# Peptides against a protein of PDB entry 3KDP, part 4

Target 1, 230 residues: chain A of PDB entry 3KDP
Amino acid sequence: PFLIFIIANIPLPLGTVTILCIDLGTDMVPAISLAYEQAESDIMKRQPRNPKTDKLVNEQLISMAYGQIGMIQALGGFFTYFVILAENGFLPIHLLGLRVNWDDRWINDVEDSYGQQWTYEQRKIVEFTCHTPFFVTIVVVQWADLVICKTRRNSVFQQGMKNKILIFGLFEETALAAFLSYCPGMGVALRMYPLKPTWWFCAFPYSLLIFVYDEVRKLIIRRRPGGWVE

## One batch from the design tools (peptide; made by RFdiffusion4, then SolubleMPNN)

Design b1_p8_3_s3 (from b1_p8_3, 6 letters changed)
Fold by OpenDDE base, seed 2:
Structure b1_p8_3_s3 (fold): chain B 230 residues (1-230), chain A 8 residues (1-8)
Amino acid sequence: as target 1 above (230 residues)
Amino acid sequence: SLAELLRE
């Protein structure tokens, strides 16, 4: 998110404090929960792996898969960001290069895509209105990410939701997201303004996309053992 | 800087 902010010179989609809340608050418990995930039901049925060759290939494939999932997550966040700004009169094309004028408190006549002028205060309200939905979007897509990380080969439907710690992690990150989104003072403290509940659903298509993508990937692995997707 | 972003 921050890289696109710099490259495209768009208004800040996600604050640094919110990023820290993601990294420390929402990702930590889920990551720990994965350490307690049960082994895949088919692990004991697999042939012994070559520890020299198969480890490196597996690490590379996992890294690529997580990289691709991370790109989809970022895309989901930016989608939410662009939708909110478009609803407030700022079309995506108009945002390109706008950051310099957007962040200048002495410019009180920044025009939107429809010719409406926005004061600095109004612009910052809209910006901070984007931070919370972006954060929530990341949490929602992380639900899918956490669920798919339970297995490498088996479908989630085959493995099931046996890890109670993972379930606890999902509730914890959701509760944290709700707290940060709706607790009084978060707008001042974290630049996270309260969300309309409808914004929680904006990420769902991307969460579903991640889930479907990984299930298809795992299906291919199951059908073609020893393929390049493993 | 991160500090400037927090002060704005």
Scores: peptide ipSAE 0.008, ipTM 0.439, DockQ to the pose 0.017; fails the geometry check
Fold by OpenDDE base, seed 3:
Structure b1_p8_3_s3 (fold): chain B 230 residues (1-230), chain A 8 residues (1-8)
Amino acid sequence: as target 1 above (230 residues)
Amino acid sequence: SLAELLRE
């Protein structure tokens, strides 16, 4: 989000405080829960890792996590961001280069895509209105990301949902997201304005896409061991 | 700037 904010000079899609809420709030318990995941059923059929040559985190894993899943996650967040801004009169093309004028408190006549003028205060309200849905979108996508991380090769349906700590993590991150989105004063404290319940569903297609994508990937790996998809 | 975001 921050890279696109810098490169495209668009209004800030996700606040720094909101990012901290993701990284330190919603993601910690889920990440810790993966340490308690049951071993895959085929783990004893694999050769032991050579600790001198084989890395636990390899380029393939990084490519999957950041290159594939991370990109889908970012697309989900930005989709939500662009929809909200479009609903408020700012079409995606109009946002390009707008940051400089958007963040200038002395410019109170920034025009939207329809020629309506927006004061600095009004613009910041719209910006902060984007932060909460973006945050919730990330949490919903993280559900799929966490679930697919349970296994490297086996389907989630083969592995099952037996890790109670992981299940607790999913509830915890969701409860925290709801708390941050709806608790009175969060708009002032965290720049997270209240979220319409409908925005929770905007991320569901992306969460489903990640899940289906990973299940298909794992299926291909099981059918063609040693392929480039691994 | 990131610093400005943290000050607001």
Scores: peptide ipSAE 0.007, ipTM 0.493, DockQ to the pose 0.017; fails the geometry check
Fold by OpenDDE base, seed 5:
Structure b1_p8_3_s3 (fold): chain B 230 residues (1-230), chain A 8 residues (1-8)
Amino acid sequence: as target 1 above (230 residues)
Amino acid sequence: SLAELLRE
């Protein structure tokens, strides 16, 4: 989000507090839970890795997890952001370069795409209204990210959902997201304004996309070992 | 991750 914020000069899509809530709040328990995942059923049928050439964490895995999946995750967040701003009168094209005037507290007549003028206070309310749904979108997408990380090659349906700590992590991150989104005073304390319950569903297509993408990738790996998608 | 943070 920060790169797009800097390059496009759009209103801030995700606040520092929300980033901290992701990194320290919602991701910690899920990440730890992966240490308790069961071995894949085919692990003993695989060729041993070469310790001199094969890394446990290779460039392909990093590229997939932090490149491809991370981009889909970011797209989900930005989709939610643009939808909220569009519903409030700011079309995506109008947001380009708007940050300078948006963040100026002395300008109280910033126009939206329909010619309506917005005060500084009104603009900050809608900006902070975007932060919480963006955060929640990330959490919903993280459900898929965590589930696909259970296996390298086998389908999640072959592996099953037997890791109780992982299941707990999914509930914990969701409960924390709900708490931060709806607890009274969070708007003042954390600049996380309450979101409409419908915004939770905005991320579902992206979560499904990640899940399907990874299952297809794993299917290709099983059918064509040693391919470029491994 | 740092990469995720930068894409935000």
Scores: peptide ipSAE 0.015, ipTM 0.546, DockQ to the pose 0.027; fails the geometry check
Fold by OpenDDE base, seed 1:
Structure b1_p8_3_s3 (fold): chain B 230 residues (1-230), chain A 8 residues (1-8)
Amino acid sequence: as target 1 above (230 residues)
Amino acid sequence: SLAELLRE
C-alpha cells in the first residue's frame, strides 16, 4: 500500500495509526494463540526434522506467506479503498497523481470524476473514511490467515478448531476492530471515521479466497509430497 | 509482519 501510494501518487489508503493498530492490537493475540495450537494429527507418523538440512521456515513458506497471501491481503484492502472513493465520485483512474492536490490544504476545488469540487476538509473526511474500512478489511482477511496457519499439511477441517485461545484471538481482534470503528471520538483521536456495517463484508471474498487457496495447496501437498507447491 | 506486507 505504501509503495503504491508513492508510485501512483494516490490519496493515502491506510494511515500510520491504522497500521499501528494492526501490529499492536489485532495481530498480537492471534499470533500468541498459535503457540497453543494442537499438533497436527499425523505429526507422530512423520519423520523428525533434520536440523542440519530442514529449515524451520523455508523459502517456499516465506514466498507463500509474504508474497502470495500478502498480495491477496493488499488487493483486498485496495479494493475496499477504491470502492469507497468511487462511491464518493473518485474513480480509480482519477486518483492517479491526485495526491499532491489532495493533500494541499489551500486547494479547495479539487474535482472528482464527475466535476464536483471538493474542499480540503471534505477530501480529508473521505480519506479518513477509507482508513477504517481498509483496517477492517485487513482484520477480516486475517481471520483466514490465522486459520490457515493452524496447520502446514492437514486441512483445517481435519485439524479442527479446538484451540480456544485461537478462537478468543479471533474474537478479540474483531471486537477491537469494532471498537476502533464505532467508538465515539475515534475520528478525532485516530482519524478512523465510523464504518458502515456493510463494509465488513467487503473483505469476505478475499478471506474466502485465501482460505480456499491454502486448502487447495495443502490438498496438493498431501497428494504429492515434495512438490513445488509445498 | 502484516505491516511489512502493507508497505508493499
Scores: peptide ipSAE 0.013, ipTM 0.501, DockQ to the pose 0.030; fails the geometry check

Design b1_p8_3_s4 (from b1_p8_3, 5 letters changed)
Fold by OpenDDE base, seed 1:
Parts: structure tokens; sequence; C-alpha cells
Structure b1_p8_3_s4 (fold): chain B 230 residues (1-230), chain A 8 residues (1-8)
């Protein structure tokens, strides 16, 4: 979000506090839970990696994790951001270059896409109203990310959901997201204003997309071992 | 999520 914030000069999509809540709050327990995942059924049938030639983190893994899945996650977050701002009168095209005037506390007549004037305080309320749904969107797509990380090759349907710690992690990150979104005082303390319950569903298509994309990828790998998709 | 931090 920070790169797009700089390049497009849009209002800040995700605050530093919300980023910290993702990194230190919602991601820790899920990440730890993967250490308790059962081995894939075919793991003992595979040759061990060569520690001298085979990197633990290879270019394909980086491309998948950061290049493909990360981009889908970012698109989900930005989709939520643009929807919220559009519902408040700011169409995506109008946001381009608006940051300078948006962040100027002395300009109290910034116009939206419909000619309505917004004070600095009103703009900051809308900005901080975007941060919470963006955060929740990331949590919802992380459900799919965590589930797809259970296996490298086997389908999640083959592996099953037997890892109780992973299930607890999914519950914990969701409960934390709900707490941060709806607890009184979070708007003042964390600049996270309450979101409408309907905004939780904005990320569901992207979460499903991540899941389907990875399952298709794994299916291709199983059918064509050693392909470019592996 | 470092990827998201870089892309966001």
Amino acid sequence: as target 1 above (230 residues)
Amino acid sequence: DLALELLE
C-alpha cells in the first residue's frame, strides 16, 4: 500500500498501526501453527533436497508467495479501500494526486467526485475508516493463505483440517480483528474506526480466488511433476 | 505479509 500511496499520491490506504497489528497480531499464531502441521502423505516417498544445490527458499517460492499471492492480497485490500472511498463520494480517478490537498490541515474545502466539500477532520475520519476494513480484508485473505500453506503438493482436501493449532490460529486472528474493529476507544487509540459488518464480505471473493488458484497450481504440479509451475 | 507491506 505504501508504494501505491507514493506513486499515485492517494490518501493513505493502510496506516502504520494497522500494519503492525497484522505483523505482530494476526500473523504470529497462524505462522506458528504451521510448525504443527502433519506431514504430507507422500513426503517420505520424495527424495530429500540437496542442501548444497536446492535452496530452502527458491525463486519459485518467492514468486508464488510474494509475486502471485501477495498481489492478490494487495488487490483485495485496495478493492476494499476504493469501495469505501467511493461510497463516501470519492471515486478512484478522483483520488489520484489528491494526497497533497488531503493531508493539508489548512484546506477545508477539498471536493469529492460530486462537488461536496470536505473539512480536514471529515477527510481524516474517512481515511481512518478505510484502515480498519483494509486490515480486516487482509485477515480474511490470510485465511486462504494459511490454509494453502498446509501443503506444497497435496490438495487441502487430501490433507484435511486436523491441525487444531491452525484452527485455533484462524479463530484467534478473526477474534483479534473483530476486537480491534469494534472495541470502544480503538478509533482514538489505534486510528481504527468501526466497520460495518458487511465489509467483512468484501474480501471473500479474493480469499476464494487465492484458494482456487493454489489448488489448481497444486493439481497441475501433481499431474505434471517438474513443470514450470512447480 | 512482508510482501503486502512492500506492495501496499
Scores: peptide ipSAE 0.037, ipTM 0.603, DockQ to the pose 0.029; fails the geometry check
Fold by OpenDDE base, seed 2:
Structure b1_p8_3_s4 (fold): chain B 230 residues (1-230), chain A 8 residues (1-8)
Amino acid sequence: as target 1 above (230 residues)
Amino acid sequence: DLALELLE
């Protein structure tokens, strides 16, 4: 997302402070909760890892996490961003290269895709209106990400939702996201303006996609052990 | 982790 922001010179989709709130606020408890996850039922039937040759974090895991799941997360966030801007008159194509003029305080006549002129203040309002839904979108897709991280090979349906700490983490991150989104003063403090409740649902297709994608991946691994998908 | 994902 940040690379797209730089390369395409679009208005800032997500503030740096908001990113820190995700990493430090919404991800910590969920990540810790994974330490309490029960081992997969078949883990003891597998050969032990060779500590000299097998890395704990391998290229396949990195590719899956960042190259696949992370890409879907980014797409979800940007989808929300583009929808909000389009609803406010800025079509995606019009956003390309717009950042320079968008961020200039002295330009008060930036035109949208329909020829409407926007003042600097109006543009910043719509920008900060995008930040909160983008943030919430990330939290919603993180639900799926956390759940799929419960297992490497077994289906989540085989593993079950027995980890109470993980369940608590899901509620905690959601409550924190709601707090950051709706608490008075967050617009000033974090540049997070309140979002319409309907925006919480914008990410659901992507969250479902992540879940289904990983379940299919795990299914393939179970059917074809030692494949490149592992 | 998310920071790296957001860099993509």
Scores: peptide ipSAE 0.022, ipTM 0.589, DockQ to the pose 0.030; fails the geometry check
Fold by OpenDDE base, seed 4:
Structure b1_p8_3_s4 (fold): chain B 230 residues (1-230), chain A 8 residues (1-8)
Amino acid sequence: as target 1 above (230 residues)
Amino acid sequence: DLALELLE
């Protein structure tokens, strides 16, 4: 989000506080829960990793985590961001280059895509209104990300949802997201304004996409071992 | 993840 904020000069899509809430709040318990995941059923049929040649973090893992899944997550967040701003009169094309004027407290006549003028305070309300749904979008796509991380090769349907700590993590991150989104005072404390419950659904297509994408990837790996998709 | 999320 921050790179696009700089490159496209758009209003800040996700605040630093929300990012910290993701990394230190919502992701911590889920990440720890993966340490308690059951081994895949075929693990004993695999050759042991050669610690000299086989990296724990390989190019494929980096590509999957950052290049593929991370990009889908970012797209989900930005989709939510653009939808919210569009509903408030700012079409995506109009946001390009708007940051300079958007962040200037002395400019109180920034026009939206429909010619409506927005004061600095009104713009900041809309910006902070975007941060919470963006955050929630990330949490919702993280559900899929966490679930797909249960296995490297087997389908989630083969592995099952037996990891109680992972299930707890999913509930915890969701409860934390709801708390941060709806608890009174969060708008003042964290600049996270309450979101309409409908915004939770904006991420669902992306969460589904992540899940389907990974299941298809795993299916390909199972059918064609030794392929470039591994 | 944080560093990447900051970059995203």
Scores: peptide ipSAE 0.031, ipTM 0.624, DockQ to the pose 0.029; fails the geometry check
Fold by OpenDDE base, seed 5:
Structure b1_p8_3_s4 (fold): chain B 230 residues (1-230), chain A 8 residues (1-8)
Amino acid sequence: as target 1 above (230 residues)
Amino acid sequence: DLALELLE
């Protein structure tokens, strides 16, 4: 969010508080839960790793996690952001370069895409209204990320959902996201304004896309071992 | 992940 915020000069899509809520709140229990995942059924049929040449975290894993899956997450968040702003009169093309005037508290006549003028207070309400749905979008996409991380090669359908700690983590992160989004006073305390329940569904296509993408990747690995996809 | 969130 911050790189696009700087490069495109758009209104801030995700606040620092929401980032902290992800890193310290919603991601912790799910990440810990992966330590309790059972071994894949084919683990004893794989060649042992060479500790001198093969890293646990390699360029291929980083590319998969941050370069591919992470980009799909970002697209999901930005989709939600642009939809909310468009519903409030700000089309995506109008947001380019708008940050300077958007963040100026002395400008109370910023025009939207339809010529409506917005005060500083109104603009900040819309901005903070975007932060919570962006946060929730990340949480919904993280459901898919956590599930695909259960295995390296086998399908999740082969592995199953037997890890009770992982299931607990999914419920915990969702409950925490709901608490932060809807608890009275969160708008004042965390600048997390409540979102319409419909915004929870905006991320579902992206969550499904991540899941399908990874299952297809794993299928290719199983059919063609030693390929560039592994 | 902080790195991903900063990239967004």
Scores: peptide ipSAE 0.035, ipTM 0.628, DockQ to the pose 0.029; fails the geometry check

Design b1_p8_4_s1 (from b1_p8_4, 7 letters changed)
Fold by OpenDDE base, seed 5:
Structure b1_p8_4_s1 (fold): chain B 230 residues (1-230), chain A 8 residues (1-8)
Amino acid sequence: as target 1 above (230 residues)
Amino acid sequence: LALEFREN
């Protein structure tokens, strides 16, 4: 969010407090749950790694985890952000460079794409209305990210959902996201305004995309061992 | 932190 915020000078899509809620709140139990995942059924059929050349964390793994999947997650969040702002009269093109006037509390006549004027308070309500859906979007795409992390090579359908701690983590992160989104006073305390239930579904296509992308990747690895996609 | 760099 901050990189695009700086480069495009758009209104802030995700607040610092919201980021902390992701890093320290929703993702902790899911991350710990992966330590309890069962080994893949084919692990004993694989060749041992070369301990001198093969790292446990390699560039391919980093590229997948932080590059490919991370970009799909970011796209999901930004999609939700742009949809909300467009529904409030701010088309994506109009947001470019708007931050300077948007963040100025002395300007109370910022025009939207339809010529409607917005006060500073109204603009901040819309901005903070974007933060919670962006956060929830990240949680929804994290469901897919966590599930695909269960295996390196086998399909999730081959591995199954036997890890009860992981299942608990999925419920916990969702419950926490609902709590932060709907608990009275969160708008004042965390600048997280209540989310319309419809916005929970905006991330579903991206969550599905992550899942399908990784399952296809794993299928390619199984059919063509030693490929660059591993 | 790693998530922040992915999302921001």
Scores: peptide ipSAE 0.011, ipTM 0.591, DockQ to the pose 0.030; fails the geometry check
Fold by OpenDDE base, seed 4:
Structure b1_p8_4_s1 (fold): chain B 230 residues (1-230), chain A 8 residues (1-8)
Amino acid sequence: as target 1 above (230 residues)
Amino acid sequence: LALEFREN
């Protein structure tokens, strides 16, 4: 989010505080829950990794996490962001380079894509209105991310959802997301304005995409051991 | 790992 904010000079899609809430709030319990995940059914049938040569975090895993899944997550967030701004009169192309004027409190006549003028206060309301749905979008795609992280090779359907701590983590992160989204004062404290419940569904296609993508990946790994997808 | 990506 922040890189695109810098590169494209768009209005800030996701606040730093909100990012911290993701990193330290919503992701922490889910990540810890993975430590309690049951071993894959075939793990003891695999040769042990060589701890001297085989990294736990290999290039393929980094590529998957950052280059694939992370990009899908980012796309989901930005999709939500662009939809909200478009619904408020700011088409995606108009947002490019707009940050300078957007963030200038002395400019109270920033035009949207339809020639409507927006005061600084109005712009900031719209910006902070984007933060909450973006955050929620990340949480929703994290559901899929967490679920796919249960296994490296086996399908989630093979592994099952037996990790009660992981399930708890999913509920916890969702409850935290709801709390941060709807608790009074969050607009002032976190610059997170309440979102319409419909925005929770905006990320579902991306969450599904992540899930399907990883299941297909895992299927390929199972069908073609030693492939580059591993 | 997804954490670091979100910060960017």
Scores: peptide ipSAE 0.009, ipTM 0.540, DockQ to the pose 0.032
Fold by OpenDDE base, seed 3:
Structure b1_p8_4_s1 (fold): chain B 230 residues (1-230), chain A 8 residues (1-8)
Amino acid sequence: as target 1 above (230 residues)
Amino acid sequence: LALEFREN
């Protein structure tokens, strides 16, 4: 999100506070829960890792986590962002380069795609209106990301959902997301304006996509050991 | 932090 904010000079899609809420709030318990995950059923059939040559985190794992899954998560967030701004009169093409004027408090006549003028205050309201659903979008895609992280090779259906701490983490992150989205005063405190319930569903296709993508990847690995997708 | 390190 921040890279596109810099490159495209668009209005800030995800605030710093919302990023902190993800990193320190919603993602912490889920991440810790992975330490309690059961070993894959086939782990004893694998050779022990050579600590001198084999890394715990290899280039393939980084590519999957940051390159593939990370891109899908960002696309989900940006989709939500562009939809909200379009509903408020700002088409995606109009947002390119708009940041400079958008963030200028002395410019009170920024035009939208339909020629309507927006004051600085109005622009900040719509920006902060984007932050909450972007945040919630990330939480919803994190459900899938956490679930797929349970295994490297086996299907989630083979592994099952026996990790009670992981299940608790999913509920915790969702409850925290709901609290931050709907608690009175969050607009002032966190620049997170109230979320319409419909925005929770906006990310579901992306969460499903992540899940299906990884299950297909794992299926390919099981059928073709030593393949390029491993 | 995870989002910040994503190359997207």
Scores: peptide ipSAE 0.011, ipTM 0.595, DockQ to the pose 0.029; fails the geometry check
Fold by OpenDDE base, seed 1:
Structure b1_p8_4_s1 (fold): chain B 230 residues (1-230), chain A 8 residues (1-8)
Amino acid sequence: as target 1 above (230 residues)
Amino acid sequence: LALEFREN
């Protein structure tokens, strides 16, 4: 988010407080839940890791987790952001370079893509209206991310959903996201304005994409061990 | 932090 914010000079898509809510709120319990995941069914058929040569976190895992999945998550968030702003009259192309005027409290006549003038207050309302759906989008794609993290090689369908703590984590992060999105005063306290319930579904295609992508990756790994997709 | 690295 911040890289695109800096490079494209767009209105802030995700606030710092919202990021803290993700890192400290929604991600912690789910991440801890993975410590209680059952070993993969084929673990006894695998060679033991060589502690001298095999890293716990290798470049392939980093590339998968931060590169591929992270990019899909970011795309999901930005998709939600651009849709909301477009629905409010700001087309994606018009947002490029707009940040300087957007953030200036003394400019009260910033035009949207349709020539409508927006006051500073109105602009900040729509900006903060983007933060909450972006946050919720991240939570929804994290459902898929957490589920795919249950296994490295086996399908989730082979592993199953037996980890009750993980299921609780998914519930907790969702409940927290709902609380932060709809609790009175969150707009003032966190700059997170309430979102329409329909925005929860905006991320579902991306969550499904993450899940399918990883299942296909794991399928390829099972069929072709030692491939570049590991 | 992990999300920031992923998404920022």
Scores: peptide ipSAE 0.010, ipTM 0.591, DockQ to the pose 0.030

Design b1_p8_4_s2 (from b1_p8_4, 7 letters changed)
Fold by OpenDDE base, seed 3:
Structure b1_p8_4_s2 (fold): chain B 230 residues (1-230), chain A 8 residues (1-8)
Amino acid sequence: as target 1 above (230 residues)
Amino acid sequence: LPELIRLN
């Protein structure tokens, strides 16, 4: 989000506070829950890692986490962002380069794609209105991300959902997201304005895409061991 | 375009 904010000079898609709520709030319990995941059925057939040569975080893991899954998550968030801004009169092409005037407190006549003028206060309301649904979108795609992280090779259907701490984490992050989105005063305290319930569903296609993508990847790995997909 | 302005 922040990289595209800099490169494209668009209005801030995800606020600093919302990023902190993700990194320190919604992701913490889910991440801890992975430590309690049952070992894969084939783990005893694998050679132990050589601590001197084999990295815990290798290029394959980085490619999956940032290059593949992270990109799908970012696309989901940006989709939500662009939809909200378009519904408020700002088409995606009009947002390019708009940040400079958008963030200027002294410009009160910024035009949208339809020629309507927006005051600084109105623009900030719309910006903060984007932050909450973007945040919720990330939480929804994180459901899929957490579930796919249960295994490296086996399908989630082979592994099952036996980790009670992980299940608790999914409920906790969802409850926290709902609390931060709908609790009175969150707009003032966190710059997270309430969202319509329909925005929770905006990320579902992306969450499903992440899940299906990883299951297909794992299926390919199981059918073709030692392939480039691993 | 007041119809486009809404909380989401």
Scores: peptide ipSAE 0.019, ipTM 0.543, DockQ to the pose 0.017
Fold by OpenDDE base, seed 1:
Structure b1_p8_4_s2 (fold): chain B 230 residues (1-230), chain A 8 residues (1-8)
Amino acid sequence: as target 1 above (230 residues)
Amino acid sequence: LPELIRLN
């Protein structure tokens, strides 16, 4: 989010507080839950990792985590951001370069795509109204990310959902996201204005895409061991 | 953090 904020000079898509809520709140218990995951059924058929030559975090894992899954997650967040701003009169093209005037508290006549003038306070309300749905979008795509992380090669359908701590983690991150989105005073305390319940569904296509993408990847790996997709 | 880098 911050890279696009700098490059495109758009209004801030995701606040620092919301990022901290992800990194220190919603992602902690889910990440810890993976330590309790059952071994894959074929683990005893795999050769041990060579600790001298095989990296724990290899280029393929980085490419999957940051280059593929991370990009889909970011696209999901930005999709939510652009939809909210478009519903408030700011089309995506109009947002390019708007940050300078958007963040200037002395400019109270910033025009939207339809010629409506927005005060500084009105602009900040809509900006902070974007932060909460972006945050929730990340939580929803993290459901898929956590589930696909259960296995490296086997399908989730082969592994099953037997890890009760992981299921608890999914519940906890969702409950925390709901708490941060709907608790009174969060707009003042965290600059997270209340979320319309419909925005929870905005990320579902991206969450499904992540899940399907990884299942297809794993299927290809199982059928063609040693391929570039591994 | 890895999550921050991934999302930014």
Scores: peptide ipSAE 0.024, ipTM 0.700, DockQ to the pose 0.031
Fold by OpenDDE base, seed 2:
Structure b1_p8_4_s2 (fold): chain B 230 residues (1-230), chain A 8 residues (1-8)
Amino acid sequence: as target 1 above (230 residues)
Amino acid sequence: LPELIRLN
């Protein structure tokens, strides 16, 4: 999020405090829950890795986690961001380079795509209105990310949802996201303004895409062992 | 803040 904020000079899509809430709040319990995941049914049929040549974290894993899944997650967040701003009169093209004037408290006549003038206070309300839905979008796509991380090769449908700690983690992160989004005073404390319930659904296509993408990947691995996709 | 910018 910050890279695009800097490069494109757009209004801040996700606040620093919200990022901390993701990294320290919503992601911790889910990540820990993976340590309690049952071994895949075929784990004992696999040869052990060579500890001298095979890295635990390799280029393929990094590419999958950050290059593929991470990009889909980012796209989901930015989609929500652009939709909210467009509904408030700021089309995506108009946002490019707007940050300079957007963040200037002395400019009270920033025009939207329709010629409406926005005060600094009004702009900041809209910005902080974007932060919460972006945060929630990340949580929703993290559901899919966590679920796909249960297995390396087997389908989630083969593995099942037997890890009660993981299920608890999904509920915990969702409850925390709801708390941070709707608790009174969060707008002042965290710059997280409450979102309409409909914004929770904006990420669902991306969450589904992540899930389907990884299931297809795993299917290919199972059908073609030793392929480049593994 | 700089660390967060590098990681996100």
Scores: peptide ipSAE 0.013, ipTM 0.603, DockQ to the pose 0.022
Fold by OpenDDE base, seed 4:
Structure b1_p8_4_s2 (fold): chain B 230 residues (1-230), chain A 8 residues (1-8)
Amino acid sequence: as target 1 above (230 residues)
Amino acid sequence: LPELIRLN
């Protein structure tokens, strides 16, 4: 989010505090829960990894995690961001380069795409209104990310949802997201204004896409061992 | 946080 904020000079899509809440709050328990995941059914049939040549985190894993899934997650977040801003009169094209004027508290006549003028206070309200749904979008796509991370090769349907700690993690991160989104004072404390419940659904297509994408990937790996997708 | 900005 911040990279695009810098490159495109758009209004800040996600606050730094909100990012910390993701990295240290909503993602922590889910990540820990993966340590308790059951071994894949075929794991003992695989040759041991050579610790000298085979890295735990290889280029393929980095590419999958950050290059593919991470990009889908980012797209989901930005989709939510652009939808909210568009609903408030700021079309995506108009946001490009707008940051300079947007963040200037002395400019109180920033025009939207429809010629409406926005005060600094109004702009900050809509900006912080974007932060919460963006955050929630990340949590929703993290559901899919966590679930797909249960296995390297087997389908989630083969592995099942037997990890109670992971299930707890999903509920915990969701509850934390709801708490951060709706608790009184969060607008002041975290610059996260309450979101309409409908915004929770905005990320669902992306979450589903992540899940389907990974399941298809795993299916290909299972059917074609030694492929480039592995 | 500058470091967080660097990582995200």
Scores: peptide ipSAE 0.016, ipTM 0.641, DockQ to the pose 0.022

